Peptides against a protein of PDB entry 7QUU. Designs and how they scored, part 10

Target 1, 43 residues: chain A of PDB entry 7QUU
Amino acid sequence: DAVEPSVEKEYKKIISFRDTVFEGKHQQFLVPNNVRLKFLRDR

## One batch from the design tools (peptide; made by RFdiffusion4, then SolubleMPNN)

Design b1_p11_1_s2 (from b1_p11_1, 6 letters changed)
Fold by OpenDDE base, seed 5:
Structure b1_p11_1_s2 (fold): chain B 43 residues (1-43), chain A 11 residues (1-11)
Amino acid sequence: as target 1 above (43 residues)
Amino acid sequence: DLEEKFLEWLK
């Protein structure tokens, strides 16, 4: 089943965000600092 | 775990 390009794009963003927040595999500029800090506070 | 909480938070 072909995943729609929009859904795939969103999924890739989620993975990039996860890797930035939890694993440091991506540069932090890929994730807005306010979003990162909100998650870390509200988890 | 923390990843599960992250995914839940994104919903």
Scores: peptide ipSAE 0.077, ipTM 0.644, DockQ to the pose 0.063
Fold by OpenDDE base, seed 3:
Structure b1_p11_1_s2 (fold): chain B 43 residues (1-43), chain A 11 residues (1-11)
Amino acid sequence: as target 1 above (43 residues)
Amino acid sequence: DLEEKFLEWLK
C-alpha cells in the first residue's frame, strides 16, 4: 500500500530524531541539542 | 523503555 507523502515525511522526521537522540547519527542542525537535552531531561 | 518514552514524547 502506498503511504501518503505527508505521513512518510513525518515518519522520516521521527526516525531522524530517534537516530540523533539514541545513536548520534544525524547532524545537530536536524535535531538541535537543546531539543535533545530537553527530551532526555523531561522524559 | 527509553525509546518507547521518546515516541510517546513526540506525540
Scores: peptide ipSAE 0.075, ipTM 0.642, DockQ to the pose 0.063
Fold by OpenDDE base, seed 2:
Structure b1_p11_1_s2 (fold): chain B 43 residues (1-43), chain A 11 residues (1-11)
Amino acid sequence: as target 1 above (43 residues)
Amino acid sequence: DLEEKFLEWLK
């Protein structure tokens, strides 16, 4: 079964966030700074 | 592990 476009979009955002925070592979504009900062603060 | 905590935080 094909993954729903909405689920795939959310998955891609999660991967982009991971790569930005832990691997530094993505540009900062791909992950909102407020989301990044919220995680780093609340972890 | 920080990555594991991240994945848990996103749930």
Scores: peptide ipSAE 0.077, ipTM 0.644, DockQ to the pose 0.057
Fold by OpenDDE base, seed 4:
Structure b1_p11_1_s2 (fold): chain B 43 residues (1-43), chain A 11 residues (1-11)
Amino acid sequence: as target 1 above (43 residues)
Amino acid sequence: DLEEKFLEWLK
């Protein structure tokens, strides 16, 4: 509740990307699938 | 660790 809206927005992106990579949960509106696949390929 | 690499890559 005390977190600035801009910081909360970026935090949600990080969590969405983590979930996409590690848990198979994909949220296309926050993290595109091609970004996930690029990380997995280029890591 | 893969999660650590993910967080570093995201920067």
Scores: peptide ipSAE 0.075, ipTM 0.639, DockQ to the pose 0.061

Design b1_p11_1_s3 (from b1_p11_1, 6 letters changed)
Fold by OpenDDE base, seed 2:
Structure b1_p11_1_s3 (fold): chain B 43 residues (1-43), chain A 11 residues (1-11)
Amino acid sequence: as target 1 above (43 residues)
Amino acid sequence: DLEKKFLEYLK
Protein backbone atom coordinates (compact mmCIF):
# COMPACT_ATOMS: atom_id res chain seq x y z
CA ASP B 1 0.00 0.00 0.00
CA ALA B 2 1.10 3.56 -0.69
CA VAL B 3 2.23 5.55 2.36
CA GLU B 4 -0.27 8.29 3.20
CA PRO B 5 0.98 11.83 2.44
CA SER B 6 0.67 12.86 6.11
CA VAL B 7 2.85 9.95 7.28
CA GLU B 8 5.44 10.62 4.59
CA LYS B 9 5.61 14.30 5.57
CA GLU B 10 6.28 13.49 9.23
CA TYR B 11 8.88 10.88 8.29
CA LYS B 12 10.76 13.43 6.18
CA LYS B 13 10.79 15.88 9.12
CA ILE B 14 12.31 13.24 11.42
CA ILE B 15 14.99 12.30 8.89
CA SER B 16 15.88 15.95 8.25
CA PHE B 17 16.31 16.59 11.97
CA ARG B 18 18.46 13.47 12.41
CA ASP B 19 20.71 14.35 9.49
CA THR B 20 21.15 17.95 10.68
CA VAL B 21 21.63 17.49 14.43
CA PHE B 22 23.18 14.04 14.74
CA GLU B 23 24.90 13.57 11.37
CA GLY B 24 25.60 17.23 10.45
CA LYS B 25 24.59 16.70 6.79
CA HIS B 26 21.55 18.86 6.04
CA GLN B 27 19.71 22.14 6.69
CA GLN B 28 17.15 22.42 9.52
CA PHE B 29 14.03 23.28 7.45
CA LEU B 30 11.57 20.38 7.72
CA VAL B 31 11.20 20.40 11.51
CA PRO B 32 10.02 23.77 12.89
CA ASN B 33 12.38 25.56 15.30
CA ASN B 34 9.66 25.78 17.96
CA VAL B 35 9.42 21.96 17.95
CA ARG B 36 13.21 21.60 18.33
CA LEU B 37 13.36 24.16 21.16
CA LYS B 38 10.42 22.59 22.99
CA PHE B 39 12.09 19.17 22.84
CA LEU B 40 15.39 20.52 24.19
CA ARG B 41 13.54 22.23 27.07
CA ASP B 42 11.13 19.42 27.95
CA ARG B 43 13.39 16.33 27.61
CA ASP A 1 19.96 8.05 23.63
CA LEU A 2 19.02 11.62 22.67
CA GLU A 3 18.17 10.76 19.05
CA LYS A 4 15.81 7.99 20.15
CA LYS A 5 14.13 10.34 22.64
CA PHE A 6 13.56 12.96 19.95
CA LEU A 7 12.17 10.43 17.47
CA GLU A 8 9.68 9.26 20.09
CA TYR A 9 8.81 12.90 20.89
CA LEU A 10 7.89 13.61 17.24
CA LYS A 11 5.38 10.74 17.07
Scores: peptide ipSAE 0.071, ipTM 0.624, DockQ to the pose 0.064
Fold by OpenDDE base, seed 3:
Structure b1_p11_1_s3 (fold): chain B 43 residues (1-43), chain A 11 residues (1-11)
Amino acid sequence: as target 1 above (43 residues)
Amino acid sequence: DLEKKFLEYLK
């Protein structure tokens, strides 16, 4: 499944934001990549 | 804010 470059760019931003928000403040949880990509498609 | 919406989506 090829992810379009524009979708991948937004996906990377969301990952970076999540990691920053949860780092040292909350227990980090694994969010599967397919869930992140589904969010970008479904919004 | 897209990142905030994503956190809400995960709840």
Scores: peptide ipSAE 0.080, ipTM 0.635, DockQ to the pose 0.320
Fold by OpenDDE base, seed 4:
Structure b1_p11_1_s3 (fold): chain B 43 residues (1-43), chain A 11 residues (1-11)
Amino acid sequence: as target 1 above (43 residues)
Amino acid sequence: DLEKKFLEYLK
């Protein structure tokens, strides 16, 4: 079954954030800095 | 694991 477009968008955000934070594969502007900084502070 | 915590945070 085709993945719903909304679910696909959420997965893409997760992958982009992972790659930015842990692998450095994406530009940081693709992930909101406030979300990244909040996670890093709240962990 | 920090990556696991991150994935849980985004759910």
Scores: peptide ipSAE 0.066, ipTM 0.612, DockQ to the pose 0.061
Fold by OpenDDE base, seed 5:
Structure b1_p11_1_s3 (fold): chain B 43 residues (1-43), chain A 11 residues (1-11)
Amino acid sequence: as target 1 above (43 residues)
Amino acid sequence: DLEKKFLEYLK
């Protein structure tokens, strides 16, 4: 089934967020680096 | 799993 454009847009945001936060592939998105790095240390 | 944990951490 075709994914609705709105759902696809949100999915792309999630991918971009993941790549930024966990893989460092994109510029900072949603979350400041200090918060990101704190989580990565404390997990 | 890690993504879910991080999203929960942000709440």
Scores: peptide ipSAE 0.067, ipTM 0.625, DockQ to the pose 0.098

Design b1_p11_1_s4 (from b1_p11_1, 7 letters changed)
Fold by OpenDDE base, seed 4:
Structure b1_p11_1_s4 (fold): chain B 43 residues (1-43), chain A 11 residues (1-11)
Amino acid sequence: as target 1 above (43 residues)
Amino acid sequence: DLEKKFLEELK
């Protein structure tokens, strides 16, 4: 199934956020995708 | 799939 364009946009933001916040950090934050999407929507 | 790539990079 194709990911909805709205969901894809939020994933791109999560990836960009990860890359910015964890740049040079090997910190594996096991945050579930649904929680990450909610986090971006609630802000 | 962007979700799949994201999950793979989180491993």
Scores: peptide ipSAE 0.034, ipTM 0.519, DockQ to the pose 0.052
Fold by OpenDDE base, seed 5:
Formats: sequence, C-alpha cells, structure tokens
Structure b1_p11_1_s4 (fold): chain B 43 residues (1-43), chain A 11 residues (1-11)
Amino acid sequence: as target 1 above (43 residues)
Amino acid sequence: DLEKKFLEELK
C-alpha cells in the first residue's frame, strides 16, 4: 500500500501522540484534525 | 500501514 509521504508524516505524529499519552508523559502533540482518526473525535 | 499500526496498539 503506497501511503503518500504527507499522510505518512501525519500518521507518525498521531503515533507519537498515542505513545506519549499511554506512557503517561502527558505531552500535548498537535495532531491536525484532518488526519485525526474519527473514533478519537467521536469519543 | 501506519493507521493500522496505530489502531492495533491502541489500548
């Protein structure tokens, strides 16, 4: 599956956000709303 | 797929 480089960059930000939250570091990562997965918005 | 990787590790 060819993921566009721009999309891959934004997914890496989301993964970094996840890792920080679950590691309990509570760092705020600005994940853009256009790439933020819908299930994270609807909860 | 990075989206899949994100979802699989989401606890």
Scores: peptide ipSAE 0.034, ipTM 0.517, DockQ to the pose 0.056
Fold by OpenDDE base, seed 1:
Structure b1_p11_1_s4 (fold): chain B 43 residues (1-43), chain A 11 residues (1-11)
Amino acid sequence: as target 1 above (43 residues)
Amino acid sequence: DLEKKFLEELK
């Protein structure tokens, strides 16, 4: 299944954001796992 | 592959 290049760009942004959160640089951005999964499902 | 990797790291 070819992931659309638009969707791939969004996943890369989400992974980059995740890595930044896990590095402790954004401790205040607790995006609830449910909201993050909903954002991916609604597209 | 990227979606699968993303979902694996959310577990």
Scores: peptide ipSAE 0.035, ipTM 0.527, DockQ to the pose 0.054
Fold by OpenDDE base, seed 2:
Structure b1_p11_1_s4 (fold): chain B 43 residues (1-43), chain A 11 residues (1-11)
Amino acid sequence: as target 1 above (43 residues)
Amino acid sequence: DLEKKFLEELK
């Protein structure tokens, strides 16, 4: 199933943000997985 | 595929 180009662009931004947070370049808030999933569903 | 990868990497 082809992901719409707009949706793919949003996922790439979120993955990049995640990678930046996990690399320790930003203050790592331990965001619980359920809160992360809610944040993604509400967008 | 990208959504599945994203959800797998959030676990």
Scores: peptide ipSAE 0.033, ipTM 0.529, DockQ to the pose 0.057

Design b1_p11_2_s1 (from b1_p11_2, 5 letters changed)
Fold by OpenDDE base, seed 3:
Structure b1_p11_2_s1 (fold): chain B 43 residues (1-43), chain A 11 residues (1-11)
Amino acid sequence: as target 1 above (43 residues)
Amino acid sequence: DLIEKFLEYLK
């Protein structure tokens, strides 16, 4: 199934954030709030 | 540790 362009864009931001943080850079704004809230709820 | 767990969640 084709991924909606908006979903693909947000996924790319999450990957970019992950890779940047592994380099010691903290760019938390690249992760959508719904992803952060889901993590906090599900942990 | 919370940040490390979140980074793992993003993988």
Scores: peptide ipSAE 0.032, ipTM 0.554, DockQ to the pose 0.055
Fold by OpenDDE base, seed 1:
Structure b1_p11_2_s1 (fold): chain B 43 residues (1-43), chain A 11 residues (1-11)
Amino acid sequence: as target 1 above (43 residues)
Amino acid sequence: DLIEKFLEYLK
């Protein structure tokens, strides 16, 4: 299945954000709002 | 911790 380049780019940002936070770096990465909203709904 | 839960959700 061909993942749209936009979706792949967003996913890479999410992974980079996760890794940066766990490394103790304060660099901000854009997590899409739909991902944040899904997390809040699934809690 | 909410941040830990969110980061775990993103894995």
Scores: peptide ipSAE 0.033, ipTM 0.564, DockQ to the pose 0.056
Fold by OpenDDE base, seed 4:
Structure b1_p11_2_s1 (fold): chain B 43 residues (1-43), chain A 11 residues (1-11)
Amino acid sequence: as target 1 above (43 residues)
Amino acid sequence: DLIEKFLEYLK
């Protein structure tokens, strides 16, 4: 199944957040809080 | 650490 454009957009934000944190910038705004909270709940 | 666990999940 093709990944919906909305899901792909969210994934790109997550990757951008990861890269920013690993660069030491900690720019958490790249990933919406609701997306982060969803991942935390799904664990 | 919660942030470390989140980053590990993103790998």
Scores: peptide ipSAE 0.028, ipTM 0.534, DockQ to the pose 0.051
Fold by OpenDDE base, seed 2:
Structure b1_p11_2_s1 (fold): chain B 43 residues (1-43), chain A 11 residues (1-11)
Amino acid sequence: as target 1 above (43 residues)
Amino acid sequence: DLIEKFLEYLK
């Protein structure tokens, strides 16, 4: 599936955030607010 | 844990 460059950039930030947290580096990465809010609503 | 669930939800 063709992913738009803007969407791919957002996914890369999400992956980097996840990896940093699991590695215990505690670096802040920008997770899009719409992704966070969707999780909170759908859980 | 909420944090673990969120991290699992992330692609």
Scores: peptide ipSAE 0.034, ipTM 0.568, DockQ to the pose 0.056

Design b1_p11_2_s2 (from b1_p11_2, 6 letters changed)
Fold by OpenDDE base, seed 4:
Structure b1_p11_2_s2 (fold): chain B 43 residues (1-43), chain A 11 residues (1-11)
Amino acid sequence: as target 1 above (43 residues)
Amino acid sequence: DLEKKFLEYLK
């Protein structure tokens, strides 16, 4: 079954954030800095 | 694991 477009968008955000934070594969502007900084502070 | 915590945070 085709993945719903909304679910696909959420997965893409997760992958982009992972790659930015842990692998450095994406530009940081693709992930909101406030979300990244909040996670890093709240962990 | 920090990556696991991150994935849980985004759910």
Scores: peptide ipSAE 0.066, ipTM 0.612, DockQ to the pose 0.061
Fold by OpenDDE base, seed 2:
Structure b1_p11_2_s2 (fold): chain B 43 residues (1-43), chain A 11 residues (1-11)
Amino acid sequence: as target 1 above (43 residues)
Amino acid sequence: DLEKKFLEYLK
Protein backbone atom coordinates (compact mmCIF):
# COMPACT_ATOMS: atom_id res chain seq x y z
CA ASP B 1 0.00 0.00 0.00
CA ALA B 2 1.10 3.56 -0.69
CA VAL B 3 2.23 5.55 2.36
CA GLU B 4 -0.27 8.29 3.20
CA PRO B 5 0.98 11.83 2.44
CA SER B 6 0.67 12.86 6.11
CA VAL B 7 2.85 9.95 7.28
CA GLU B 8 5.44 10.62 4.59
CA LYS B 9 5.61 14.30 5.57
CA GLU B 10 6.28 13.49 9.23
CA TYR B 11 8.88 10.88 8.29
CA LYS B 12 10.76 13.43 6.18
CA LYS B 13 10.79 15.88 9.12
CA ILE B 14 12.31 13.24 11.42
CA ILE B 15 14.99 12.30 8.89
CA SER B 16 15.88 15.95 8.25
CA PHE B 17 16.31 16.59 11.97
CA ARG B 18 18.46 13.47 12.41
CA ASP B 19 20.71 14.35 9.49
CA THR B 20 21.15 17.95 10.68
CA VAL B 21 21.63 17.49 14.43
CA PHE B 22 23.18 14.04 14.74
CA GLU B 23 24.90 13.57 11.37
CA GLY B 24 25.60 17.23 10.45
CA LYS B 25 24.59 16.70 6.79
CA HIS B 26 21.55 18.86 6.04
CA GLN B 27 19.71 22.14 6.69
CA GLN B 28 17.15 22.42 9.52
CA PHE B 29 14.03 23.28 7.45
CA LEU B 30 11.57 20.38 7.72
CA VAL B 31 11.20 20.40 11.51
CA PRO B 32 10.02 23.77 12.89
CA ASN B 33 12.38 25.56 15.30
CA ASN B 34 9.66 25.78 17.96
CA VAL B 35 9.42 21.96 17.95
CA ARG B 36 13.21 21.60 18.33
CA LEU B 37 13.36 24.16 21.16
CA LYS B 38 10.42 22.59 22.99
CA PHE B 39 12.09 19.17 22.84
CA LEU B 40 15.39 20.52 24.19
CA ARG B 41 13.54 22.23 27.07
CA ASP B 42 11.13 19.42 27.95
CA ARG B 43 13.39 16.33 27.61
CA ASP A 1 19.96 8.05 23.63
CA LEU A 2 19.02 11.62 22.67
CA GLU A 3 18.17 10.76 19.05
CA LYS A 4 15.81 7.99 20.15
CA LYS A 5 14.13 10.34 22.64
CA PHE A 6 13.56 12.96 19.95
CA LEU A 7 12.17 10.43 17.47
CA GLU A 8 9.68 9.26 20.09
CA TYR A 9 8.81 12.90 20.89
CA LEU A 10 7.89 13.61 17.24
CA LYS A 11 5.38 10.74 17.07
Scores: peptide ipSAE 0.071, ipTM 0.624, DockQ to the pose 0.063
Fold by OpenDDE base, seed 3:
Structure b1_p11_2_s2 (fold): chain B 43 residues (1-43), chain A 11 residues (1-11)
Amino acid sequence: as target 1 above (43 residues)
Amino acid sequence: DLEKKFLEYLK
């Protein structure tokens, strides 16, 4: 499944934001990549 | 804010 470059760019931003928000403040949880990509498609 | 919406989506 090829992810379009524009979708991948937004996906990377969301990952970076999540990691920053949860780092040292909350227990980090694994969010599967397919869930992140589904969010970008479904919004 | 897209990142905030994503956190809400995960709840």
Scores: peptide ipSAE 0.080, ipTM 0.635, DockQ to the pose 0.318
Fold by OpenDDE base, seed 5:
Structure b1_p11_2_s2 (fold): chain B 43 residues (1-43), chain A 11 residues (1-11)
Amino acid sequence: as target 1 above (43 residues)
Amino acid sequence: DLEKKFLEYLK
């Protein structure tokens, strides 16, 4: 089934967020680096 | 799993 454009847009945001936060592939998105790095240390 | 944990951490 075709994914609705709105759902696809949100999915792309999630991918971009993941790549930024966990893989460092994109510029900072949603979350400041200090918060990101704190989580990565404390997990 | 890690993504879910991080999203929960942000709440």
Scores: peptide ipSAE 0.067, ipTM 0.625, DockQ to the pose 0.098

Design b1_p11_2_s3 (from b1_p11_2, 6 letters changed)
Fold by OpenDDE base, seed 2:
Structure b1_p11_2_s3 (fold): chain B 43 residues (1-43), chain A 11 residues (1-11)
Amino acid sequence: as target 1 above (43 residues)
Amino acid sequence: DLVEEFLKYLK
């Protein structure tokens, strides 16, 4: 069965974020830096 | 998972 487009979109975001933040590879995740910093502070 | 938490935070 084909993965639903919504699930595939979330998976691609997870991979992009992980590669950028933890692996230091590929383009930055398409989220503003202020949002990332707020998350790290408020989580 | 931190990435999953962040993605939930963005919603």
Scores: peptide ipSAE 0.067, ipTM 0.640, DockQ to the pose 0.143
Fold by OpenDDE base, seed 4:
Structure b1_p11_2_s3 (fold): chain B 43 residues (1-43), chain A 11 residues (1-11)
Amino acid sequence: as target 1 above (43 residues)
Amino acid sequence: DLVEEFLKYLK
């Protein structure tokens, strides 16, 4: 299923937080994008 | 907070 634009927006906030708070130590490959998007969809 | 909830979900 296509990811809703609202879910993608919230995902971008999580990525921005990670990059700022963790100083880039947490790479995107450590948590697949589908896992992040599933969390946002299922909440 | 949504980000805090996600970090808890990853544990």
Scores: peptide ipSAE 0.075, ipTM 0.645, DockQ to the pose 0.290
Fold by OpenDDE base, seed 5:
Structure b1_p11_2_s3 (fold): chain B 43 residues (1-43), chain A 11 residues (1-11)
Amino acid sequence: as target 1 above (43 residues)
Amino acid sequence: DLVEEFLKYLK
């Protein structure tokens, strides 16, 4: 499924923040992509 | 802040 460019942009910001704040200790696989996309859509 | 709200959502 094609993710809207606006949703993908905000998702990338969240991932960048996680990687910076947690020094890579929190892997992306710990949170499913559908959970991230649902949050961005439903807020 | 969007990232702060997401981190709260995951708790």
Scores: peptide ipSAE 0.076, ipTM 0.647, DockQ to the pose 0.267
Fold by OpenDDE base, seed 1:
Structure b1_p11_2_s3 (fold): chain B 43 residues (1-43), chain A 11 residues (1-11)
Amino acid sequence: as target 1 above (43 residues)
Amino acid sequence: DLVEEFLKYLK
């Protein structure tokens, strides 16, 4: 399924934040992509 | 904030 451009943009922001904040100090929040996409669609 | 909302959603 093609992710809508608006949803993809918000997803990229979440991923960028995750990588910046969590790459070095915490177990990577292994949030499944479907959970991230559901959050973005439901907000 | 979108990230704060997402982190709350994951709890």
Scores: peptide ipSAE 0.075, ipTM 0.650, DockQ to the pose 0.288

Design b1_p11_2_s4 (from b1_p11_2, 5 letters changed)
Fold by OpenDDE base, seed 4:
Structure b1_p11_2_s4 (fold): chain B 43 residues (1-43), chain A 11 residues (1-11)
Amino acid sequence: as target 1 above (43 residues)
Amino acid sequence: KLEEEFLEYLK
């Protein structure tokens, strides 16, 4: 599927957020559940 | 679609 360059850019931001929050690369930052919900609502 | 796999991965 040809993904529009804008959609690919947003997808890369969400992957980077995933890797930051879930892969433990930032175990030092307790990301509050409200910040996760804000990122998903600011679409 | 990439969007559907992505939404499934976020569940």
Scores: peptide ipSAE 0.029, ipTM 0.476, DockQ to the pose 0.045
Fold by OpenDDE base, seed 5:
Structure b1_p11_2_s4 (fold): chain B 43 residues (1-43), chain A 11 residues (1-11)
Amino acid sequence: as target 1 above (43 residues)
Amino acid sequence: KLEEEFLEYLK
């Protein structure tokens, strides 16, 4: 997948943020699809 | 695509 290096860097930050916020708990939280897509649209 | 993999990772 050819992704711009700037876009890849921002995705890695969002992933790291998610993993930190939901550390050990991500399976316990029903994150709504609209909230998930917000992280992609705000970048 | 990485965007699709990322969306799947967020599920």
Scores: peptide ipSAE 0.030, ipTM 0.498, DockQ to the pose 0.058
Fold by OpenDDE base, seed 3:
Structure b1_p11_2_s4 (fold): chain B 43 residues (1-43), chain A 11 residues (1-11)
Amino acid sequence: as target 1 above (43 residues)
Amino acid sequence: KLEEEFLEYLK
């Protein structure tokens, strides 16, 4: 499947956000997992 | 679809 370069760039941002959020590297933001996934869907 | 595989990868 040929992913458009624009779409691939958006997915890379969401993956990077996920990894940053799930790796606990932001222990200062106890954002509940449900609120994190909502923020990604509402954009 | 890529979007479905991506949403599964986010779980």
Scores: peptide ipSAE 0.030, ipTM 0.480, DockQ to the pose 0.050
Fold by OpenDDE base, seed 2:
Structure b1_p11_2_s4 (fold): chain B 43 residues (1-43), chain A 11 residues (1-11)
Amino acid sequence: as target 1 above (43 residues)
Amino acid sequence: KLEEEFLEYLK
């Protein structure tokens, strides 16, 4: 399915944010799935 | 789908 270019751009931003925030910290704190879903909903 | 790949990448 062709994803709209606007939707693909928002996914790339979320991925880049995740990688930047978590590449050094994710081994210390498993962010619970409910907190991740809240962060995606509050955007 | 890109949404499924994205959700899998968030796991």
Scores: peptide ipSAE 0.030, ipTM 0.493, DockQ to the pose 0.053

Design b1_p11_3_s1 (from b1_p11_3, 4 letters changed)
Fold by OpenDDE base, seed 2:
Formats: structure tokens, C-alpha cells, sequence
Structure b1_p11_3_s1 (fold): chain B 43 residues (1-43), chain A 11 residues (1-11)
């Protein structure tokens, strides 16, 4: 099934967030260090 | 929030 453009945009944001937090490869937005450390610890 | 969506995605 075709994914609606709005849904695809949201998934791309989530993937970018993942890459910023865990891999540091993409920085479309700044993730605070306290948030990064929380996710790395709690995943 | 985006944070909540991300955590749900990781489950």
C-alpha cells in the first residue's frame, strides 16, 4: 500500500532522531545531551 | 511528542 506523504514525513523525522541519538549521523535538529543519555540508557 | 513516537517505534 502507498504511504501518505504526511505519514512518510513523520517516519523520516523519527529515523533522523534515531540516527542523531544513537549513531550521530544526522542532525536535522539538536537533541539535548540529557535526552540522548536517557535514551541510550533506557533503550 | 516526537520523543514519545520514537520510543514507541523502538518497541
Amino acid sequence: as target 1 above (43 residues)
Amino acid sequence: SLEEKFLEYLK
Scores: peptide ipSAE 0.042, ipTM 0.495, DockQ to the pose 0.156
Fold by OpenDDE base, seed 4:
Structure b1_p11_3_s1 (fold): chain B 43 residues (1-43), chain A 11 residues (1-11)
Amino acid sequence: as target 1 above (43 residues)
Amino acid sequence: SLEEKFLEYLK
């Protein structure tokens, strides 16, 4: 089955967040800094 | 792992 565009969009956000937090491969504007800091605080 | 915590956080 074809992946729905909304599901693909959410997947790309997850990958972007992973790369920003753990690999530093994405621009900070792709993952809101407050979201990144919340994860780092709550881990 | 930290990655496992990351994935759990996003659930």
Scores: peptide ipSAE 0.041, ipTM 0.511, DockQ to the pose 0.058
Fold by OpenDDE base, seed 3:
Structure b1_p11_3_s1 (fold): chain B 43 residues (1-43), chain A 11 residues (1-11)
Amino acid sequence: as target 1 above (43 residues)
Amino acid sequence: SLEEKFLEYLK
């Protein structure tokens, strides 16, 4: 069955976060470098 | 947070 639009939107945000943090790809939003580096250090 | 959602997604 088709995923509800609201759920799909949430998953897209999660994937965008993954790409930003791990690959430095900016899609839906920008994560500042200091926040990215903090995540990589503290995870 | 979005970070928390991401970590939950990976489970």
Scores: peptide ipSAE 0.048, ipTM 0.504, DockQ to the pose 0.224
Fold by OpenDDE base, seed 5:
Structure b1_p11_3_s1 (fold): chain B 43 residues (1-43), chain A 11 residues (1-11)
Amino acid sequence: as target 1 above (43 residues)
Amino acid sequence: SLEEKFLEYLK
């Protein structure tokens, strides 16, 4: 099915975040620092 | 957002 552009953007962010944080496959600039730091602090 | 939901899931 077609995916809304806004939803696709969110999926890309989630995948980038996952891969950066857990797999180290994506560059960290794709994950906002405030999001990364919040995750590391709040988990 | 979907990202917020994902972050909450990861906690």
Scores: peptide ipSAE 0.048, ipTM 0.512, DockQ to the pose 0.077

Design b1_p11_3_s2 (from b1_p11_3, 5 letters changed)
Fold by OpenDDE base, seed 5:
Structure b1_p11_3_s2 (fold): chain B 43 residues (1-43), chain A 11 residues (1-11)
Amino acid sequence: as target 1 above (43 residues)
Amino acid sequence: SLEEKFLEELK
């Protein structure tokens, strides 16, 4: 399925955030509200 | 889907 470039960028940021948290780091990641994946909000 | 890939990467 075709993924919009903005959605793909959000995905990559979320994965990076996961990895950072699991490494015991407290890095902040900004995910714009207009790009947020619906399944993360609506689930 | 992107959602499926996301969930896979979180495992």
Scores: peptide ipSAE 0.027, ipTM 0.476, DockQ to the pose 0.049; fails the geometry check
Fold by OpenDDE base, seed 1:
Structure b1_p11_3_s2 (fold): chain B 43 residues (1-43), chain A 11 residues (1-11)
Amino acid sequence: as target 1 above (43 residues)
Amino acid sequence: SLEEKFLEELK
């Protein structure tokens, strides 16, 4: 089934963030998992 | 869950 546009947008933000971290452009920070997902949505 | 799927992509 087609993913809802809102969910797809959130997923793309997560992947973009992941890729930036893996490229060493950001330091990893200790954040609770649920708060981390909220942070990516709110950007 | 959806959260679990997204966290798997961060690994």
Scores: peptide ipSAE 0.027, ipTM 0.471, DockQ to the pose 0.053
Fold by OpenDDE base, seed 4:
Order: C-alpha cells, then sequence, then structure tokens
Structure b1_p11_3_s2 (fold): chain B 43 residues (1-43), chain A 11 residues (1-11)
C-alpha cells in the first residue's frame, strides 16, 4: 500500500519527536498505547 | 505497510 508523501512526513515528525523525548531533551509523559493508536487512526 | 511499521514502533 502506497502512503501519500504528506502522511509519510507527518509520521517522520512523530518519530523524531518520540526519539527526542526519550533522549531526555523534553519532559517525558506516559501515554497509554491504546490512546496512541486511537489518536493515529483518527487522523 | 509504512503505517503498520510505524504503529509497531509505537507499541
Amino acid sequence: as target 1 above (43 residues)
Amino acid sequence: SLEEKFLEELK
């Protein structure tokens, strides 16, 4: 399945943000996995 | 898919 370039760019931004948070550059917050998955599906 | 791989990394 081909993903549109706009959607791919958004995913890359989220991954970059995740990595930055886990590196301790931003405040870490716990988001339940089910909430994360729902948020992505609804967008 | 790319989406499936992305969701797998967020688990």
Scores: peptide ipSAE 0.031, ipTM 0.490, DockQ to the pose 0.059
Fold by OpenDDE base, seed 2:
Structure b1_p11_3_s2 (fold): chain B 43 residues (1-43), chain A 11 residues (1-11)
Amino acid sequence: as target 1 above (43 residues)
Amino acid sequence: SLEEKFLEELK
């Protein structure tokens, strides 16, 4: 699964943001999978 | 895929 470096970088930023906002707490977002996938593709 | 990894990280 080859992923472009730019896309992988944005993924890591999103996870880092989550971890910062929730102070390292892994909270489940009540967001439908289709919305999450669209958000990632449209970014 | 990257999308699958993203969804797993948000669970």
Scores: peptide ipSAE 0.029, ipTM 0.484, DockQ to the pose 0.063

Design b1_p11_3_s3 (from b1_p11_3, 6 letters changed)
Fold by OpenDDE base, seed 4:
Structure b1_p11_3_s3 (fold): chain B 43 residues (1-43), chain A 11 residues (1-11)
Amino acid sequence: as target 1 above (43 residues)
Amino acid sequence: SLEDKFLEELR
């Protein structure tokens, strides 16, 4: 099944968020799981 | 689910 363009866009945002927060591309900070879930919903 | 896969990428 082809991934919908909207789903691919959201996936890329999630990866960018991971890289920013956890992989040291920027200042790393601890994000609680509830805030991560909110990011997925609101962004 | 798709959500579970996305949560795994955030770990």
Scores: peptide ipSAE 0.025, ipTM 0.456, DockQ to the pose 0.055
Fold by OpenDDE base, seed 1:
Structure b1_p11_3_s3 (fold): chain B 43 residues (1-43), chain A 11 residues (1-11)
Amino acid sequence: as target 1 above (43 residues)
Amino acid sequence: SLEDKFLEELR
């Protein structure tokens, strides 16, 4: 099934964010789940 | 949901 381009874009942002935070490239911060998803969409 | 799938990738 073709993934909608908007969904693919958000998924790529999530993976990039995960990798950046968990690899220690940035200081880890606790963000509530709902705020975290909003943050990735708004960037 | 799509949100649940994304939250799983953030773990």
Scores: peptide ipSAE 0.023, ipTM 0.452, DockQ to the pose 0.053
Fold by OpenDDE base, seed 3:
Structure b1_p11_3_s3 (fold): chain B 43 residues (1-43), chain A 11 residues (1-11)
Amino acid sequence: as target 1 above (43 residues)
Amino acid sequence: SLEDKFLEELR
């Protein structure tokens, strides 16, 4: 099933963010979940 | 949601 381009774009952002978090490049600021989600939406 | 799955993978 063709993933809508919008969903694919969001998925790519999530994967990029995950990889950045796991690489330790983000200081694990205990960023509240709502702020993490805002950051993904605003980029 | 996709967001919930992401948060679950970050735990």
Scores: peptide ipSAE 0.025, ipTM 0.466, DockQ to the pose 0.053
Fold by OpenDDE base, seed 5:
Parts: C-alpha cells; sequence; structure tokens
Structure b1_p11_3_s3 (fold): chain B 43 residues (1-43), chain A 11 residues (1-11)
C-alpha cells in the first residue's frame, strides 16, 4: 500500500526525536498500543 | 507495513 507523504514525514520526526532525547540511554518508550494506532489512523 | 515499522522503532 502507498504510504501518504504526510504520514512518512511524521514517522521520521518521531524517530529523530527519540534518537536525540535517548541517545546513549537504554530507555524504551512505554506507549500503549491503542495510542500508537490512533496516531497513525488520524493522519 | 509502515505501522509495524513505527511500532518496532519505538521499542
Amino acid sequence: as target 1 above (43 residues)
Amino acid sequence: SLEDKFLEELR
């Protein structure tokens, strides 16, 4: 399926943010699955 | 999917 350019752009921003904030840390995001799915459906 | 990749990268 073709991913909309807007959704791909938001994904890249979130990864960049994670890498910046947690660089050198072994921390994982404690994000509930329902919140993650809502973010992708609303775009 | 893009969804699966996003969920994997946030682990």
Scores: peptide ipSAE 0.025, ipTM 0.471, DockQ to the pose 0.062

